# Peptides against a protein of PDB entry 6D0Y: the designs that were tried, part 181

Target 1, 225 residues: chain A of PDB entry 6D0Y
Amino acid sequence: ETEDHLESLICKVGEKSACSLESNLEGLAGVLEADLPNYKSKILRLLCTVARLLPEKLTIYTTLVGLLNARNYNFGGEFVEAMIRQLKESLKANNYNEAVYLVRFLSDLVNCHVIAAPSMVAMFENFVSVTQEEDVPQVRRDWYVYAFLSSLPWVGKELYEKKDAEMDRIFANTESYLKRRQKTHVPMLQVWTADKPHPQEEYLDCLWAQIQKLKKDRWQERHIL

## One batch from the design tools (peptide; made by RFdiffusion4, then SolubleMPNN)

Design b2_p26_6_s2 (from b2_p26_6, 12 letters changed)
Fold by OpenDDE base, seed 3:
Formats: sequence, C-alpha cells, structure tokens
Structure b2_p26_6_s2 (fold): chain B 225 residues (1-225), chain A 26 residues (1-26)
Amino acid sequence: as target 1 above (225 residues)
Amino acid sequence: IVEELKEAWEKKDYKSWVKLWLEDLE
C-alpha cells in the first residue's frame, strides 16, 4: 500500500462495507503491519490523530490498535506513549474535553490488551489522589474525579476483576471526597469550556450514582452512559 | 525519559511507567 492509501484506509475503517467490521479491522491491521517497516511514523501519527479527533470511532480504533499491538508489541507501546503525551498536552492547554476523552480511550485500550490493568489502576489512583492535594482549586479535584468515574463504563469490569482491592480503595476515597466537597451552583446544560472545566454538580453526583449502580450490576450496561 | 518509559514498559513495571507519565500531569 502507498502512504496516501494508508491514510484513506485508516480514516475510513468502520464505514459501511460488505464485510464485517471485525474482518475489516483484521485486514487493515495486516496491511498496516506489513507497512510498518517503511511507514511506522506516518501510521503512528495517523492513528493518534484519528483516535483523538473521531470519538465516535473510539472502539474501532482501540480495537485496531489492539490488533496491531498483538502483531507488533513495540508499536503498541509507542502508541500508548504518544496518547499519554497528548493527554498531558491537552491538560496543559486546558482542553479538558479532549483530556477526558483520551482517558476513556486509554481505558478501553485495557480491554484491547494494550494497557495492563495495573497500569490503569495506577493512573486512576493518581487521579483520585488529586482530591487530597492542598491549595488547589476544587475544579481540579472535581475534574479528575469526573475523568475517573466517566471512564469506568469502559474499563470498570476489567479493573475490578483483576484489582478489586485497589479499586475499592479508590472508590472509598472518591466517595469520601464527594461527601465533603463544597457544593457549587453551575448553570444547567452548559457546555464545558476552558474557563469552566468542572462538571456540573448535579451531573457529578448523578454520575457517581450511576457508576455505583453499574458496579452493583457487575458492570453490565443496559445503555451507554 | 523515553528510555525510562521503555524500560518500565518492557519490565512491566506498571507503577513506574504510569508515574513517569503522570508526574507532570496538570
């Protein structure tokens, strides 16, 4: 495949086809693997770009990366590193919507066997530890709790299956924070912006309740949150 | 830091790997 054709293939994967999505992903993974020796950097950049810019195809691209990781372990690691770097950049740029999406993306990579469960647990431990930071705005604390909770629909089951004790500790700390946090009035149905990166109070409490229910239901979803 | 990340990843030192990336999270 040519370099230009690779871009088209990556961007269009998941579109309506006579073949199954799974078949198309396997095929694309094979094509990309074959071209990694020559176009590794280009493929990496393309995947990072579509992963960030096409949230509607989250599971498609996490699966694709998973397939590539199985074929080329080093590439999978490099992709994760690139995504983590992008997460850091998003936070520095106060792009909280992108940041939380990237956390969800990374979370789903656990299901695709790209990121190990202990790594994701460690990430969430760090997120929730922000609630214990001194002399920081509550908006920061709230956001990291939101990022954690909003990612659990994608990875909660896997993490509790493998690291239940650690997850319980994180949940306990989260619950403790939610009980003691200052309640603030936020306009209803407002769009999150850089100047207001924290979720609505009602939404955060609602999200917590939803996640608790999801946990009680053994992470069996009836609908996407 | 890239070498440290690679080393942690290869050794499956998950805590160190995540810490290296998250230490500068804002």
Scores: peptide ipSAE 0.027, ipTM 0.573, DockQ to the pose 0.017; fails the geometry check
Fold by OpenDDE base, seed 5:
Structure b2_p26_6_s2 (fold): chain B 225 residues (1-225), chain A 26 residues (1-26)
Amino acid sequence: as target 1 above (225 residues)
Amino acid sequence: IVEELKEAWEKKDYKSWVKLWLEDLE
């Protein structure tokens, strides 16, 4: 396989095929595994790129990374490191939509056995702990809460199955923050913009209510959040 | 940082592992 061919394969996975998605993912994982000795860094970069640019294929690429991690146990960690670097870059560039998506992507990697549940819990603990910092603007505190809550549809069930006590503490801290935060209204439909990178009062409170309901319903979704 | 991450991973120190990644996110 050539480098250009690998790029094509990675970008097109999940497209219409005579084979099942699962079969295609297994096949691609095999191809990529064979080429890791020669193109590991390139493959990592490609996967990071498509993960960011093709959010509609989130579960496809998380699954693919999971398969690769199973074949090459070091790959998953390296990929996560790359994604975290990208997350940092996104935040520095004020790309809050990409940043929150990356958190969701990382969350789904827990389901793919790339990231351990305790690690994700620790990440969310760190996110919510920002709300307790006095020198951090509310806009930043709101974002971390939003990033946490908006990721729970992907990983909440798994985390509560394994770390229910820790998750309850995070929820309690989140609730406490939401009750004491300053309420704001922004006359825009877009939640995240360059000039207003924080969710509106109604949206964040609404999201909290939805997540509470989701939790109550044992993380069984009846509608898309 | 890479070496510290590897060490934390090997020891299953998830707290340290995540904290290292989250440095300078704010």
Scores: peptide ipSAE 0.019, ipTM 0.500, DockQ to the pose 0.016; fails the geometry check
Fold by OpenDDE base, seed 1:
Structure b2_p26_6_s2 (fold): chain B 225 residues (1-225), chain A 26 residues (1-26)
Amino acid sequence: as target 1 above (225 residues)
Amino acid sequence: IVEELKEAWEKKDYKSWVKLWLEDLE
């Protein structure tokens, strides 16, 4: 395999094929595994790029990374480290849309057995802990809560199965913050509607209600995604 | 902090690993 060929394979996976997606992913994982000794850096860069720039293929690439990690346990860690670096860069650049997507991507990697549940719980604990900091603007605190809540559809079930007590603590802290925050202070997180039957609602409060419903439904997705 | 991240990952020190990547974000 050549570098150009690898790029093509990675970018095109999930497109129309005579074979099933599962078969194609297994095949691609095998090809990539075989080429890791020669093209590890290139493969890492490519996967990070497509993971970041092709959100419509989130589950495809998380699955692919999961397959690679199962074949080569060192690769998964290096990939996650690269994604974390990208997340940091996105946050530094105030690219909150990319950052929240990366958190969702990392969340789904828990389901693919690339990231351990305790690691993700620790991440969310740190996110919610930002709400307790006085030298951070509310817009920043709100984003971390948003990043946490908006990622739960992907990983909430797994985390509550393994770390229910810790998750309950995070939920309690989140609820406490939502009750005391200034709702009119951050216009960008407010949902405004002209529809008469639907009053104006703060986005985080709306999201919180949806997540509470999802939790009550044992994380069976019916209305959020 | 790349080397520190690798070390924390290998040791499965989840708290330290998360702390390392978050420490400079604020």
Scores: peptide ipSAE 0.024, ipTM 0.443, DockQ to the pose 0.016
Fold by OpenDDE base, seed 2:
Structure b2_p26_6_s2 (fold): chain B 225 residues (1-225), chain A 26 residues (1-26)
Amino acid sequence: as target 1 above (225 residues)
Amino acid sequence: IVEELKEAWEKKDYKSWVKLWLEDLE
């Protein structure tokens, strides 16, 4: 396989095919595995790039990385490290949308057995711990809570199945923060208007309520088909 | 996108809701 061909395969995976998505992903994983000796760095960069640039294929690429990781190659670890570095860079650059997406991506990697549940719990603990810092503005504290909550649809079930006590602690801390924070509308987070769902609620409170409902539903989601 | 947000919320499609919400921010 050439680098260009690999790029094409990686970018196009998940498109309509005579084969199932799962089959195509398995096939691609096999191809990539075989080419890792020659193109590991390129493949790593490509996967990191498409993971960030193609959010609509989040589960496709997390699954792909999961499949690669399952093939007993440490590529998954390198990928995670790269993504975490990117997350840190995004945070430093105040690229909040990319950062939160990366958190969600990493969250879904837990489902793909690339990231251990305790590691993700630790990340969320770190996020929520920001709410306890006095030298951090509320907008920053709000974002970390947002990043945590907004990632739970992807990983909440798994984390509660494996780390329920720790998750409950995080939830308690989150709830406590939400109760004591001042409800201030920040432009970058001002989603709710009169014509939007739950416009009477501040965005974080609305998200919190949504996550609470999801939790009550035992993290069972209904998808729009 | 507002209608899509509403639909996602009503259907309890939280992943889609979050995605749409983020898109609406942009």
Scores: peptide ipSAE 0.007, ipTM 0.260, DockQ to the pose 0.019

Design b2_p26_6_s3 (from b2_p26_6, 11 letters changed)
Fold by OpenDDE base, seed 2:
Structure b2_p26_6_s3 (fold): chain B 225 residues (1-225), chain A 26 residues (1-26)
Amino acid sequence: as target 1 above (225 residues)
Amino acid sequence: MVEELKEALEKKDYETWVKLWLEDLE
């Protein structure tokens, strides 16, 4: 494949075709693997770009990376490293929506066997440890808790299956923090309104409640509310 | 459902709030 063609293939994967998505992804993984010797850097950049900029295709690209990782472990590692760097850059640039999405992307990579469960647990431990920082704005603490909680829909099941004790510790620390932090009542952080069946809650508290429900339901696909 | 929560999370603009009170997270 030519370099230009690779871009097209990667960007358009998941679009409607006569073949199944699974078949298309497997085929693309094969093409990319074959081209790694000549176009590794380009492929890496392209995958990082689409992973970052196309949130609507999160599961498509995590699956693709998973397939590619199974074919080339080293490339998978390089991709993860690149994504971690991107996460750090997003944080430095105060692109918090991008940052949290990247955490979700990385979370789903655990499901695709690209990132080991212990590694993701360690990341979340680091996030929640921010709640122990002193002389920092609460918003910093809140964000890392948010990043953790808001990523669990993508990886909570896997992490509890393999690292339940560690996850429980993280949950305990999170709960402790949420109980002692100052509640905020900014409208944009309100999930519920007066006309909804649920009482108005601060977004982080509401998210916590939803995650607790997911956990109780063993992360099964059920109605949360 | 899990998918519904994912969709809801994707729509939330937490970034705007964070920027109001924190210049640099890291």
Scores: peptide ipSAE 0.141, ipTM 0.676, DockQ to the pose 0.016
Fold by OpenDDE base, seed 4:
Structure b2_p26_6_s3 (fold): chain B 225 residues (1-225), chain A 26 residues (1-26)
Amino acid sequence: as target 1 above (225 residues)
Amino acid sequence: MVEELKEALEKKDYETWVKLWLEDLE
């Protein structure tokens, strides 16, 4: 495979084809595995790029990485490290949406058996610990809570299955913070839903309520919106 | 996993708000 061809394959995976998505992903994983000896760096960069820039294909690429990780565990580790670096860079660059997407991506990698549940719990513990920082803007605290809560739809079930006690502690800390934080009045932070039982609320409070409901439902998918 | 919630979260523009009140996160 040429580098250009690899780029095309990676970027276009998940698009309509005669084969199933699962089959295509398995096939691509095989191709990429075979080309790792010659194009590891390129493949790594490409996967990091699409993970960052194509959030609509998040589950596709996490699955792909999961498949690759199963084939080449070392590559999986390198990928995770690269993603963590990218997350840090995104934060430093104030690309918060990108950062959140990266956190969600990492979260879903737990489901793909690339990242261990305890590692993700540790990350979320670190995130929620920001709420305890002094002399920082509330928006910083809010963002990390948001990053945590907004990632739970991807990984909450797995984390509670594996680390329920630790997750409960994180939830308790989160709840405590949300109770004592000041609510914002920025319109964009309000959530409006067509469902009458869900009035306009501050976004984090609304998200918290939704996550609490999800947790109560044992992380089973239900109609929320 | 809750696909509906995932979609809803992806539509939220949190970055704009963060930038309004935070010059640097790190």
Scores: peptide ipSAE 0.027, ipTM 0.624, DockQ to the pose 0.016
Fold by OpenDDE base, seed 3:
Structure b2_p26_6_s3 (fold): chain B 225 residues (1-225), chain A 26 residues (1-26)
Amino acid sequence: as target 1 above (225 residues)
Amino acid sequence: MVEELKEALEKKDYETWVKLWLEDLE
């Protein structure tokens, strides 16, 4: 395979095909595994790129990485390290949307058995601990809480199943922060239900309420009819 | 089964919001 061909294969996975997505992912994983000796760095860069730029294919690429990790454990580790570096760079560059997508990607990698649940819990503990930092802008505190809460739809179930006590502590700290933070009227993110409309709330408060509801429902969501 | 919230979150541009909130939240 050539580098250009690898790029095409990675970018086009999940597109219309006569074969199932799973079959295509298995096939691609095999191709990538075979080319790792010659193109590891290129493949790493490509996967990191699509992870941060194609949120609509998040689960496709996390699954792909999961398959690759199963074939080559070392590569999986290197990929995670690369993603963490990318996350740090995104934060330094104030690319908060990219950073959040990366956290969500990492979160879903837990479901794909690439990242251990305790490691993700530790990451979220670090995020929420930012709320306790002194002499920092509230926007910093808010972002890390957002990054945590915004990622729970992808991994909350798994983390509570494996680390319920630790997660409860994180939730308690989050709740405490949300109660004491300065609240402003800002655009809100809401999940609508026909029978239970949410009141207008500050963005993070609204997200918190939605996450609390998910937690209460054991991380199962009914789709709106 | 959390697709609705996932979709909602993916449609938001938090970076833009952060910029708008910066003066209020600092």
Scores: peptide ipSAE 0.103, ipTM 0.651, DockQ to the pose 0.015
Fold by OpenDDE base, seed 5:
Structure b2_p26_6_s3 (fold): chain B 225 residues (1-225), chain A 26 residues (1-26)
Amino acid sequence: as target 1 above (225 residues)
Amino acid sequence: MVEELKEALEKKDYETWVKLWLEDLE
């Protein structure tokens, strides 16, 4: 395969095809594996790029990485390391939407058996520990809680199946923080639900309530928005 | 898995205010 062809294949995966998406992903994983000796760095960069720039294809690319990891464990590890570096860079660049996308991507990689559940739990422990930092803006604390909570739709079920005790601890710490924090009242951080069961609330509190409902329902989609 | 909430979360624009308040803190 040529480098340009690999880029095309990766970027176009998930488009309309006569074959199933699963079949196409298996095929692409095989192609990528075969081309790693010649294009490893390029493939790594491409996968990291689509992971952060194409959130609409998140599940497609996490699945692809999962398939590739099953074929080449070492590459899977290198990819995760690259993603972690990219997450750090996104945070340093104050690109917080990108950072959240990356956290969600990493979260879904747990479902794809690329990242171990304990590792993701450790990451979320680190995030929630930010709530204990002193002399920092509340928005920093809020963001890491948001990053944690907003990623749970992708991985909450798996983490509670594997690490329920640890997750409960994280939830307890999160709840404690949310009770003592000051509420923000800017338009984009509020939820207006005049005709819905949820009153007008600050976004984090609303998200917390939604996640608690999901947890109560064992992460089944029943009481969502 | 929880597709409706995933979609809703992706539509949120939290970054605008975060950037304003967290300049050079990361």
Scores: peptide ipSAE 0.022, ipTM 0.641, DockQ to the pose 0.016; fails the geometry check

Design b2_p26_6_s4 (from b2_p26_6, 12 letters changed)
Fold by OpenDDE base, seed 2:
Structure b2_p26_6_s4 (fold): chain B 225 residues (1-225), chain A 26 residues (1-26)
Amino acid sequence: as target 1 above (225 residues)
Amino acid sequence: IVEELKAAYEKKDYDTWIKLYLEDLE
């Protein structure tokens, strides 16, 4: 039965194959679509799980979801809703590493025509608006800026093509915040942790500079940030 | 196997497709 293979089908996609990845994804999308009437909930849960736990396959699963969304728009919507719920839960649980990854995942879903550009812009507006809140510690404000900036390599081009004016406003607000925020000495190469979202002051400024350059280069990425 | 996968998919024989797909990925 297909149910017995669902986990294997979804988890193994992207592994070595005689077929192209694209063809396998198309085939898998068709198979999953056919089984949605019987196993929608399970398929949805599995996709959410692998999306969260396998960051190395981000583009694979965003593409798969994109294909499924094209076949079944309702399913795509439900998937996005589930991912948004997970993002909110991650934030509530102070799981900042998962949260930032989910933002990146959602960002790439824009490229896959699963999430509309205006919706992603609205999310980023909400993130940057946190920098204006007085009751939020700087460490959290920094994280939201980080989440925004670090996601732009995945979606910046699309957002500027669709919503350039809105994006410019977000950039202006971001720049303003970065200029006025307090800078403290933080050891270099410190990794973000779930319970300690302490941004490297130098890293955030460096990231901003990299994103500015990427923007200048019309979002043609030449190196991995 | 590529052609077999295509054929199965075109015929909507998903059981065969799944079998071939998993075999290919082993």
Scores: peptide ipSAE 0.484, ipTM 0.921, DockQ to the pose 0.909
Fold by OpenDDE base, seed 4:
Structure b2_p26_6_s4 (fold): chain B 225 residues (1-225), chain A 26 residues (1-26)
Amino acid sequence: as target 1 above (225 residues)
Amino acid sequence: IVEELKAAYEKKDYDTWIKLYLEDLE
């Protein structure tokens, strides 16, 4: 039965095939849609799991979710809710590497028409608003700024096309924070760990500069940041 | 196998599609 194959179907998508990836994703979306009445919860859990555990397949699974959302709007919403819950859990567990990845994943879901641009803008507004909270340590403030900036390569173009004024405000607030925050000097080549959310001064400043350039270039990425 | 997958999908024969899909990815 289909249930026995759900994990294999979802986990193996994107592997070597005689068919195009797009064709396989369309087919898989159809198969999964047909099974939603009986196995929605299982499918949802599996997709959440692979989304988290297989970062190398980010665009594959965001696309798949996009296809499913187009077929079943409610499913897309439920998936986003589940991913938001995971994000909150990651933050609570101080798993900042997973958290930032989830933000990037959610960002790419905007491109897949799963998350509306205004909703993502609101999320980033919430992130940057943390920098204005006095009861939040700078290490967390820096992380939220990092999470925001590091996600813009995936969604900046879309957000500025639809919410340029709001994005400009977020950028202004971010710039203001970066100017007034305390500076910390650590090796630039420091490897990020789950329990080390604090970006180096130089890294965050460099990231800001890179994003400013990307913005200036109309969000046309010329190389991997 | 590509044509067979397409045919199965168009017919909504998902059992066949799944079989072919997994065989293709094997």
Scores: peptide ipSAE 0.485, ipTM 0.922, DockQ to the pose 0.904
Fold by OpenDDE base, seed 1:
Structure b2_p26_6_s4 (fold): chain B 225 residues (1-225), chain A 26 residues (1-26)
Amino acid sequence: as target 1 above (225 residues)
Amino acid sequence: IVEELKAAYEKKDYDTWIKLYLEDLE
């Protein structure tokens, strides 16, 4: 039965195959859709698990969720709700590495037509608003800015196409914060790598400069973060 | 195997599709 193979089916997608990844994803989406009436909870749980534990397959699983959502089922919404809950739990547990990955995952779901652009903009507005809270340590404020900026390679183009005015406001607030904050290296944050060498700068200032360049280049990215 | 997977999917023979899919990924 399909139930006995669900874990293997979901975990092994994207591995070496005689078929294209696209064809395998379409086939898998069809198989999973057929079983949603009976095994929705199990499938949902498995997808949430692999989404968290296999960051190297981010685009594979966002695409898969997108395909499932496109098949006229409410699965996409339930999946997003589960991922949001996981994000909140990660933040509460101070698991910032998992949390930032989840934000990137959610960002790519916008491209897969699972999350609406306005919803993602609202999330980023909430993140940047933390910079205005005085009772929050700068390390946490820096992380929210990092989470926002580091997700833009995945969703910046889409958000500026649909919500340019709101994005400009978020950028202005971010720039203002970066100018007034104390410059300190935060070891918990990972630097976004670029092929072209640039001057040595503080971590967030460097990332900001990279994002500004990406924006200027109309969000055309030639490298994977 | 590509054509066999396609045929199974079109016929909604998911048991066969799963078998072929997993074999292909081995």
Scores: peptide ipSAE 0.479, ipTM 0.919, DockQ to the pose 0.918
Fold by OpenDDE base, seed 5:
Structure b2_p26_6_s4 (fold): chain B 225 residues (1-225), chain A 26 residues (1-26)
Amino acid sequence: as target 1 above (225 residues)
Amino acid sequence: IVEELKAAYEKKDYDTWIKLYLEDLE
């Protein structure tokens, strides 16, 4: 029975196969769709789990969810809701590494037609707006900017194609913040912990420069960021 | 395997598809 194999099916996707990844994903999507009426919750939980725990397979699972969403539109929405809940939980738990990854994951879901571009823009607007909040520690401000900038390699092109004016506004606000924020030297090896939940300040400036270059290059990556 | 997977999928024989898929990934 399919139920007995759901975990294996979902976890093993992307492994070496005689078939193309695309074909396997299409097949898996079909199989999962057929079982959604009976095992939606289980499938949803499994997808959320692997999405969260296997960052190296980001594009695989975003694609899979995209395929499922195309087959069952409601499922995509439920998945996004679950991921947003997870993001909130990660933030509450001060798990900033997971949180930023989840933002990237959600960003790539835009490319997979699961999340609408305007919705993602709104999310980023909310992130960058934190920089304008009163009595907010710089560490929090820096993180939201980092989360935004770190996600742009995945979704920047799509967002600028559809919401260029709004994106320009976000960029302007980001630039303004980066210019006025305090700069301290932080070691290159920065672990996101509750004690230091912010990227190194030099890294943030470096990231900004990289993103600016990426934008200038019309979001075509020449080098791995 | 590729052709068999395709055939199973087209026939909506998901039990066979799953078997083949997992076997291929081993």
Scores: peptide ipSAE 0.484, ipTM 0.921, DockQ to the pose 0.898

